# Designs tried in a protein design run: peptides against a protein of PDB entry 7PB4. Part 196

Target 1, 105 residues: chain A of PDB entry 7PB4
Amino acid sequence: KMLNIKEYKEKLLSTLGEFLEDHFPLPDRSVKKKKKNIQESSVNLITLHEMLEILINRLFDVPHDPYVKISDSFWPPYVELLLRNGIALRHPEDPTRIRLEAFHQ
Target 2, 218 residues: chain B of PDB entry 7PB4
Amino acid sequence: DALQMAVGYFEKGPIKASQNKDKTLEKHLKTVENVAWKNGLASEEIDILLNIALSGKFGNAVNTRILKCMIPATVISEDSVVKAVSWLCVGKCSGSTKVLFYRWLVAMFDFIDRKEQINLLYGFFFASLQDDALCPYVCHLLYLLTKKENVKPFRVRKLLDLQAKMGMQPHLQALLSLYKFFAPALISVSLPVRKKIYFKNSENLWKTALLAVKQRNR

## One batch from the design tools (peptide; made by RFdiffusion4, then SolubleMPNN)

Design b2_p15_7_s1 (from b2_p15_7, 8 letters changed)
Fold by OpenDDE base, seed 3:
Structure b2_p15_7_s1 (fold): chain B 105 residues (1-105), chain C 218 residues (1-218), chain A 15 residues (1-15)
Amino acid sequence: as target 1 above (105 residues)
Amino acid sequence: as target 2 above (218 residues)
Amino acid sequence: IEKEKEILEAIYQRL
């Protein structure tokens, strides 16, 4: 029984990962190497998968304050996607903080 | 150049020392509007001004006026559109600005130099169908973007669920008809054979300007 | 493990 649950979880994670990569990829910022010295801070954007992992981990690690601060690595369209699909919620008083939705509450 | 001074004003912000900040802003805004409607703007000018209009740096009235004059001389950079979508999601722009942006994006779609990166935003735009104010314009955008590879069973289910909730809207029916064309096996529902696709005329705001751009690019 | 499974399923259904 426990083995079947672990195998099923692994299959769900792999299927979700493939789904996210196929349907919600990051745009390729062709950094055209034109020499203009504007240090556009090369903030490495995280994948949607990594963003979800952060939100899930925060919910389990700090259940009394499950909010994550939106960093510059959070691509704004992903934040909007999660909010619109009811996967995440904004903090009522601090719009820079988001949490995973409590699907069981 | 008067246009370069105007763009520079919006980029750098108002210099503290001008007694008549509002008069200076209005002068520069009129300069941008006049050039945009007469000749169009260069891709670099659109890149700068589009980000300003969506960043929330200025008030809604100013942002709306800037966005309305985002008329290309020749082309719009795809990168400018991708960056603009990011700014749109930061939440510093009004709902009316979001609607106006999607209307602009549909109206200017043919003048965007490339579509490869915009096509990667397909999933994001599809999620925006749930916004009742955006839905008509997003359907039109998706109609322009949709390829056979985008027509998936889960998206078909979501469109049918949306139709059940909102009713048989003309813009939603147009998109569903395109989906049925690419993947007839996924859509068992008999859609009325609409001979005419009816989207809201998003281009009406720019109709005269679009004619002029097409004439210059011939 | 069961809670994590349920969360993942709920996310997948909403996407």
Scores: peptide ipSAE 0.629, ipTM 0.926, DockQ to the pose 0.315
Fold by OpenDDE base, seed 5:
Structure b2_p15_7_s1 (fold): chain B 105 residues (1-105), chain C 218 residues (1-218), chain A 15 residues (1-15)
Amino acid sequence: as target 1 above (105 residues)
Amino acid sequence: as target 2 above (218 residues)
Amino acid sequence: IEKEKEILEAIYQRL
């Protein structure tokens, strides 16, 4: 029973990862090498998969404060996507913090 | 160059020492407006000013005026559009600015140099259909972007659910008709054969400017 | 593990 649940979880994670890559890829940062001071902040954006993992892990690790601070690695369209689809919620008093939605309520 | 000084003012911000900040801002804004409507802006100028308009650096009135004069001389860089979508999501711009941006994006769609990266934003734009204020303009944008590869069963379900919630809106019907064209097996519902696709005339704000751009590029 | 499965399924359905 536990092995089957673990294997099923791994399959779900893989399937979700593929789905996220296919339908919600990061835009190719054309690092135009041209010297113009477009400080494209050298901040590495995380994938939508990684963002979801962070939110899920925070919910399990710190259930009394399941909020994650939005960093510069969070691509704003992904944040907006999660909010619009009811996957994440903003903190009511701090718009820089988001949590995973409580799907079990 | 007066335009370079104006763009530089918006980029660097107001120099603290200027007693007449509002007069200086208005002067530079009028310079940008005059050049944009007469000649159009270079892709680099649009890149800078579009980000400024959406960053929330200035007030909503100023941002609206900047966005209204984002008229290309030739092309708009796709990278500028992708960056603009990012700024739009940071939450520093008003709802009216978001609507104006999507109207602008639809109106200027043909002047964007490439579509490959914008097509990667398809899923993001599709999620924006849930915003009642954006929905008509997002439907129009998706109508322009949609390829056969984008027509998936889960998106069909979402569109049908949205139609059930919002009713048979002309913009939703247009998009559903396109989906049925690409994937007739996914849409069993008989859609009324509307001979005319009815989107809101997003182009009306830029109609004269767009005609001028098309004449210069001939 | 079961809760995590349910969360993943719920995320997938909302995307």
Scores: peptide ipSAE 0.635, ipTM 0.928, DockQ to the pose 0.347
Fold by OpenDDE base, seed 2:
Structure b2_p15_7_s1 (fold): chain B 105 residues (1-105), chain C 218 residues (1-218), chain A 15 residues (1-15)
Amino acid sequence: as target 1 above (105 residues)
Amino acid sequence: as target 2 above (218 residues)
Amino acid sequence: IEKEKEILEAIYQRL
């Protein structure tokens, strides 16, 4: 029973990862290094998969404060996607914080 | 150049010493509007001003006027559109600005230099269909973007569910008809044979400007 | 593990 649940979880994670990569890829920041000193923020954007992992981990690690601070690594369209689809919620008092939706409540 | 000074004002913000900030703002805005409607804007100017219009740096009235004059001289950079979508999602722009952006994007679609990165945003745009205010314009955008590869069973289900909720909207029916064209096996429902694809005429705001752009690029 | 499964399934259904 436990082995089957673990294997199923791993399969689900893999399938979700592939789905996210196929349907919600990051845009290629063609940093055309044209010479103009626009400090295009060298901030490495995380994948939607990584963003979800952070939110899930925070829910389990700190269940009494399951909110994650939105960093510059959070691509704004992904944040909007999660909010719009009811996967995540903004903190009611702090719009810079986001949590995973409580699907089990 | 008056245009460069105007763009520089919007980019860098007001120089502290101007006693009449509102008059200076209006002067520069009118400069941008005048050049945009007469000659169009360079791709670099659109890149700067589009981000400003969506960043929430200025009030909604100013942002709306800037966005309305995002008329290309020749082309719009795809990168500018991708950046603009990011700014749109930061939550500092109004709902009306979001609607106007999608109207602009549909109207200017043919003037975007390439579509490769915009096509990667397909999933994001598709998720925006559930916004009632955006839905008509997003359907039109998706109609322009949709390839056979984008027509997936889960998206078909979502469109049918959306139709069940919002009814048989002309824009949604147009998109569903395209989906049925690419993947007839995924759509068992009889769609009314619409002789004409009907989208809200988003181009009406830029009709004269678009004609001028097409004439300059011939 | 079961809770994580339910969460992942719920995410997948909403995407």
Scores: peptide ipSAE 0.633, ipTM 0.928, DockQ to the pose 0.376
Fold by OpenDDE base, seed 1:
Structure b2_p15_7_s1 (fold): chain B 105 residues (1-105), chain C 218 residues (1-218), chain A 15 residues (1-15)
Amino acid sequence: as target 1 above (105 residues)
Amino acid sequence: as target 2 above (218 residues)
Amino acid sequence: IEKEKEILEAIYQRL
């Protein structure tokens, strides 16, 4: 039973990863290297997969405060996607924090 | 020139020292509106002004007026559209501004220089179908974006579920008909043969402007 | 592990 659950989890993670890459890819940042010295801190956007992993891990690591602070690495359309699909919730008092939805309870 | 000064005002913000901030703002807004409707705006000007309109830097009335005059001289950069979609999701713009943006995006779709990055947003736009206010315009956008590779079983299911919830809406039926065209095996439901595809955006705010842009680019 | 499986399934169904 446990081995089958582990294998199934690994299969789900891989299948989800492929699904996310196929259907929710990041836009290619045409970094027009216009040489303007504006250190636009090229905050690297994380994938939707990585964002979900962060949310899941936070739920397990800190179940009493499962909220993650939205960083500049969080692509706003991904945040909106998760909220709209009922995968994530905003903190009621702090809109800069989101958690995984408790749909498994 | 007057346009550069106006764009610069919106980009940098009002200089604190102007006693008559509202008159200055109105002057610059009228300058942008006048140039946009007469000649169109350069792609770079649209890039700047779209971000301003959607960033929440100014009030909703100003943002709405800026967005209404986002008329290209020639082309709109795809990058500007991708950035604009990001700004819409930050939550600093009104629901009416979001609707107006999607109307604008559909109206200006042919003037966007490339579609490769916008096509990557297909999944995001599809998720926006559940927003009742956006749904008609998102259906129209998806109708323009949809390729055979986008027609998947899970999306068909979601569209049918949405139809069950919202009823047989003309815009949703148009999108479903396109899906059935690309993947007949995925849609067993008999769709009414609609002779005319109807989207609410046929009467766009930019009809006259779009004709002028097409004439200039011929 | 079972909870994580359920979460992943629920996410996948909502996407």
Scores: peptide ipSAE 0.631, ipTM 0.927, DockQ to the pose 0.390

Design b2_p15_7_s2 (from b2_p15_7, 8 letters changed)
Fold by OpenDDE base, seed 1:
Structure b2_p15_7_s2 (fold): chain B 105 residues (1-105), chain C 218 residues (1-218), chain A 15 residues (1-15)
Amino acid sequence: as target 1 above (105 residues)
Amino acid sequence: as target 2 above (218 residues)
Amino acid sequence: IKEELEILEHIKLRL
């Protein structure tokens, strides 16, 4: 039973990863290397998969404060996507923090 | 020139020292409006001004006026559109600004230089169908973007569920008809044969401007 | 693990 659950988890994670890559890819940053020395801190955007992993891990690691601070690595359309689909919730007092929805409660 | 000064004002913000901030703002806004409607704006000017209009740097009235004059001289950069979508999601713009942006995006769709990156946003736009205020315009946008590869069983289900909730809306029926065209096996439901595809955006704010842009680019 | 699976399934269904 446990082995089957682990295998199923791995399969589900891989299938979800593929699904997210196929249907919710990041836009290619045409880094127009215009040589303007503006250190636009090229904050690398994380994938939707990575964002979900962070939210899931936080829910399990810190269940009493399951909120993650929205960083510059969080692509705003992904945040909006998760919120609109009821996958994530904003903190009621701090809109810069989001948590995974507790689907089991 | 006057346009560069106006764009620079919006980009850098009001210099604190101007006693008459509102008059200065109105002067620069009128400059942008005048050039945009007469000649159109360069792609770089649109890039800057779109971000300003959607960033929440100015009030809703100003943002609305800026967005209404986002008329290209020739083309709009796809990168500007992708950035604009990001700004919409930060939550600093009004719901009315979001609606206006999607109306603008549909109206200006043919003037966007490339579609490859916008097509990657298909899943995001599709998720926006559940917003009742955006739904008519998002349906029109998706109608323009949809390729055969985008027509998936899960999206068909979501569209049918949305139809069950919202009823047989003309814009939703138009999108479903396109989905049935690409993947007839996925849509068993008989759709009414609509002779005319109707989207609310047929009466756009930019009709005269779009004709002028097309004439200049011929 | 079961809870995590249920969460993943739910996420996939909502996307």
Scores: peptide ipSAE 0.558, ipTM 0.931, DockQ to the pose 0.363
Fold by OpenDDE base, seed 2:
Structure b2_p15_7_s2 (fold): chain B 105 residues (1-105), chain C 218 residues (1-218), chain A 15 residues (1-15)
Amino acid sequence: as target 1 above (105 residues)
Amino acid sequence: as target 2 above (218 residues)
Amino acid sequence: IKEELEILEHIKLRL
């Protein structure tokens, strides 16, 4: 029973990962290194999968404060996507913090 | 150049010493508007000003005026559009600015240099269909972007669910008709044979400007 | 693990 649940989890995570990659890929930052010193923020954007993992982990690791601070690695369209679909919620007092919606409550 | 000074003002912000910040702002805004409507803007100028209009650096009235004059001389960079979508999502722009951006994007669609990266945003735009204010314009955008590869069973279900909620909207019916064209097996529902696709005339704001751009690029 | 599965399934349905 436990092995089957673990295997099912792994399969579900893999399937979700593939789905996210296929339908919600990051845009290629064509860093055309044209010479102009526009410090294009060298901030590495995380995938939607990684963003969801962070939110899920925070919910389980710190259930009394399940909020994650939005960093520069969070691509704004992904944040908007999660909020719009009701997957994530903004902190009522701090718009820089988001949580996974508690679907199990 | 007066335009370079105006763009520089919006980019760098007001130089501290101006006693009449509002008059200076209005002067530069009118400079941008005048050049944009007469000649169009260079791709680099659109890149800068589009980000400013969506960043929330200025008030909604200023942002709206900037966005209305995002008229290309020749082309708009796809990168500028991708960046603009990011700024749109930061939450510092008004709902009216978001609507105006999608209207602009539809109106200027043919002047965007390439569509490869914009096509990667398909899933994001599709999720924006649930915003009632954006839905008509997002349907039009998706109608322009949709390829056979984008027509998936889960998206068909979502469109049908959306239709069940909001009714048989002309813009939604137009998109569904395109989906049925690409994947008839996924859409069992009888769609009315619409002889004409009716989207809201988002282009009306730029009709004269678009004609001028097309004439310059011929 | 059950809760995580429910979350993942729910996320997939909402996306």
Scores: peptide ipSAE 0.559, ipTM 0.931, DockQ to the pose 0.347
Fold by OpenDDE base, seed 4:
Structure b2_p15_7_s2 (fold): chain B 105 residues (1-105), chain C 218 residues (1-218), chain A 15 residues (1-15)
Amino acid sequence: as target 1 above (105 residues)
Amino acid sequence: as target 2 above (218 residues)
Amino acid sequence: IKEELEILEHIKLRL
C-alpha cells in the first residue's frame, strides 16, 4: 500500500512536471552576455514545478505559517498565474509572501 | 539629442537639484511623445521606456502617457514584450495601465520582430482571460497567437466555462471560432458562423501612427 | 501523503 502511494505520488509529480513544462515554460532568456546590465541576467529563475514544490513543502513543513517569501527567483508571471487560478494566496499584511491555497477547506 | 536626454531622464531618474521637477518631466515627456508620433522610436528606446512605464517608477498619468507613445520606428523587440509582461505582474502598475498594455500589444503585434518567446507565454495569457477588464483584449491577443498545437482539451473546457459565466461575448466567440477551426472535434457546441470577427478596436489609439509606421517600412 | 496527492490533483485541474 505505501509503495503504491509513493509510486503514485512520483507518477503524479512527473505528469504534472511534464504538463508544466509543456504549457508554462520559462522564456528563453538568451543570456546576451554582451551588454553590461549583468544583474537581471544573473538571477536563475525557478521553474513553475519548483515553485509549486516549495509552496507544497512549506504547507506541510510549517502548516501554522505556510507562507513563502517571494524571491527574485520567482518569475512574476508564475506568481500571477498561481494567484489568478486560486492556487496561491497573498499574505493579507505582506504582499511579498504567498501560500498554497488550502484546498481541503 | 533631445530624445536621448529625455530617455536618459526617465532611465536615470530626476537629478535631485532641479527645483522645477515637474516642468522638466513634462518637457522630456513631450519630447518623447513628439518623436514617437512623428518618426517612431528605436527598439532600444522602446525597451527602456516600456520598462519605465510598467515599473511604477513614475505616477499613473506619466506611465499612461509613456505607454501611449510606445510607437516603433520599425520593430519592437520580443524581449521587451517578455520583460514588460514580467513588470505587469509585479503589481506596481494600475489596472488601467494593464488594459492599455494589452491594447498596445494587440495594436503593435505585427511590429514585434519575433513571436517564439511570446508564444511560450500562451498559457499565462490564457489564465488572464479570467480578468474581466483584460478579457476582451486577451482574447484578441490569443486570437493572434493561437496555433493548432495550442488548442488543447483543457483550454477548450476553460473557455467554455468562461463563456458560461460571462455569456456569449463577441471576443470569446471569436476565439472559440478559431479553436473550432483548428480542432473541430474538441468543440461540439454549435458556434454561429461569423463572417466577421469582432474585437474591440484597440488600434484606434494608434491608427495614424500605425499608418505612418507601415509607410516607413515599405 | 493522501493530502499531498489531492493537492497535486487539484493544482493540475486549476492550471
Scores: peptide ipSAE 0.560, ipTM 0.931, DockQ to the pose 0.347
Fold by OpenDDE base, seed 3:
Structure b2_p15_7_s2 (fold): chain B 105 residues (1-105), chain C 218 residues (1-218), chain A 15 residues (1-15)
Amino acid sequence: as target 1 above (105 residues)
Amino acid sequence: as target 2 above (218 residues)
Amino acid sequence: IKEELEILEHIKLRL
């Protein structure tokens, strides 16, 4: 029974990962290293899958403060996507922090 | 060059020494407007000014005027559009600026050099259909972007759910008609045979400028 | 684990 649940979780995560990659891929940063604007090229953007994992983990690890600070690795369209779909919520006092919505309400 | 000085002012910000910041701002804004409407702007100038208009560096009135004069001489870089979408999501621009951006994007769509990266944003734009203010313009954008590969069962369901919520809007019907064209088996609903697709005339703001750009690029 | 599965399913439905 427990093995089947773990295997099912792994399969569900894999299936979600594939879905996110297919429908919500990151834009290819054509790193045309034109010399001058060095600043934009250095930020490694995380995938939508990784962003969701961070939000889920934070909800379980720190349920009393389930908020994650929006870093430069958070692609703004993904943040907007999660907020618009009611998957994430902004902190009421700090718009730089987001949490996973508690769907069990 | 007066244009380079104006773009440089917006990029670098006001130099401390100008006692009359508002007059200087207006002078440079008029310079950009005059060149943009007469000759169009270079892709690099659009890249810089589009970022400024969406970054929230200036007030809404200034941002609106900058965005209204984002008229290409030849082409708009796809990279500039992708960056602009990112800035739009940071939340430093007004709702009216967001609407204006989507109107601009639809109006200037043919002048964007490539569409490969913009097509990757399809899922993001599709989620923006839920915004009542953006929905008419996002439908028009999606109408321009949609390929057969984008027409998925879950998106059809979402469009039908949105139609149930918002009613039979002409812009939603236009997009649904295109979806039915690519995937007739996914849409069992009888769509009214609309002989004319009615999107809001996003191009009206730039009609004269777009004609001039098309004439220069012939 | 059951709660995590429910969350993942819910996320997929909202996307």
Scores: peptide ipSAE 0.556, ipTM 0.931, DockQ to the pose 0.332

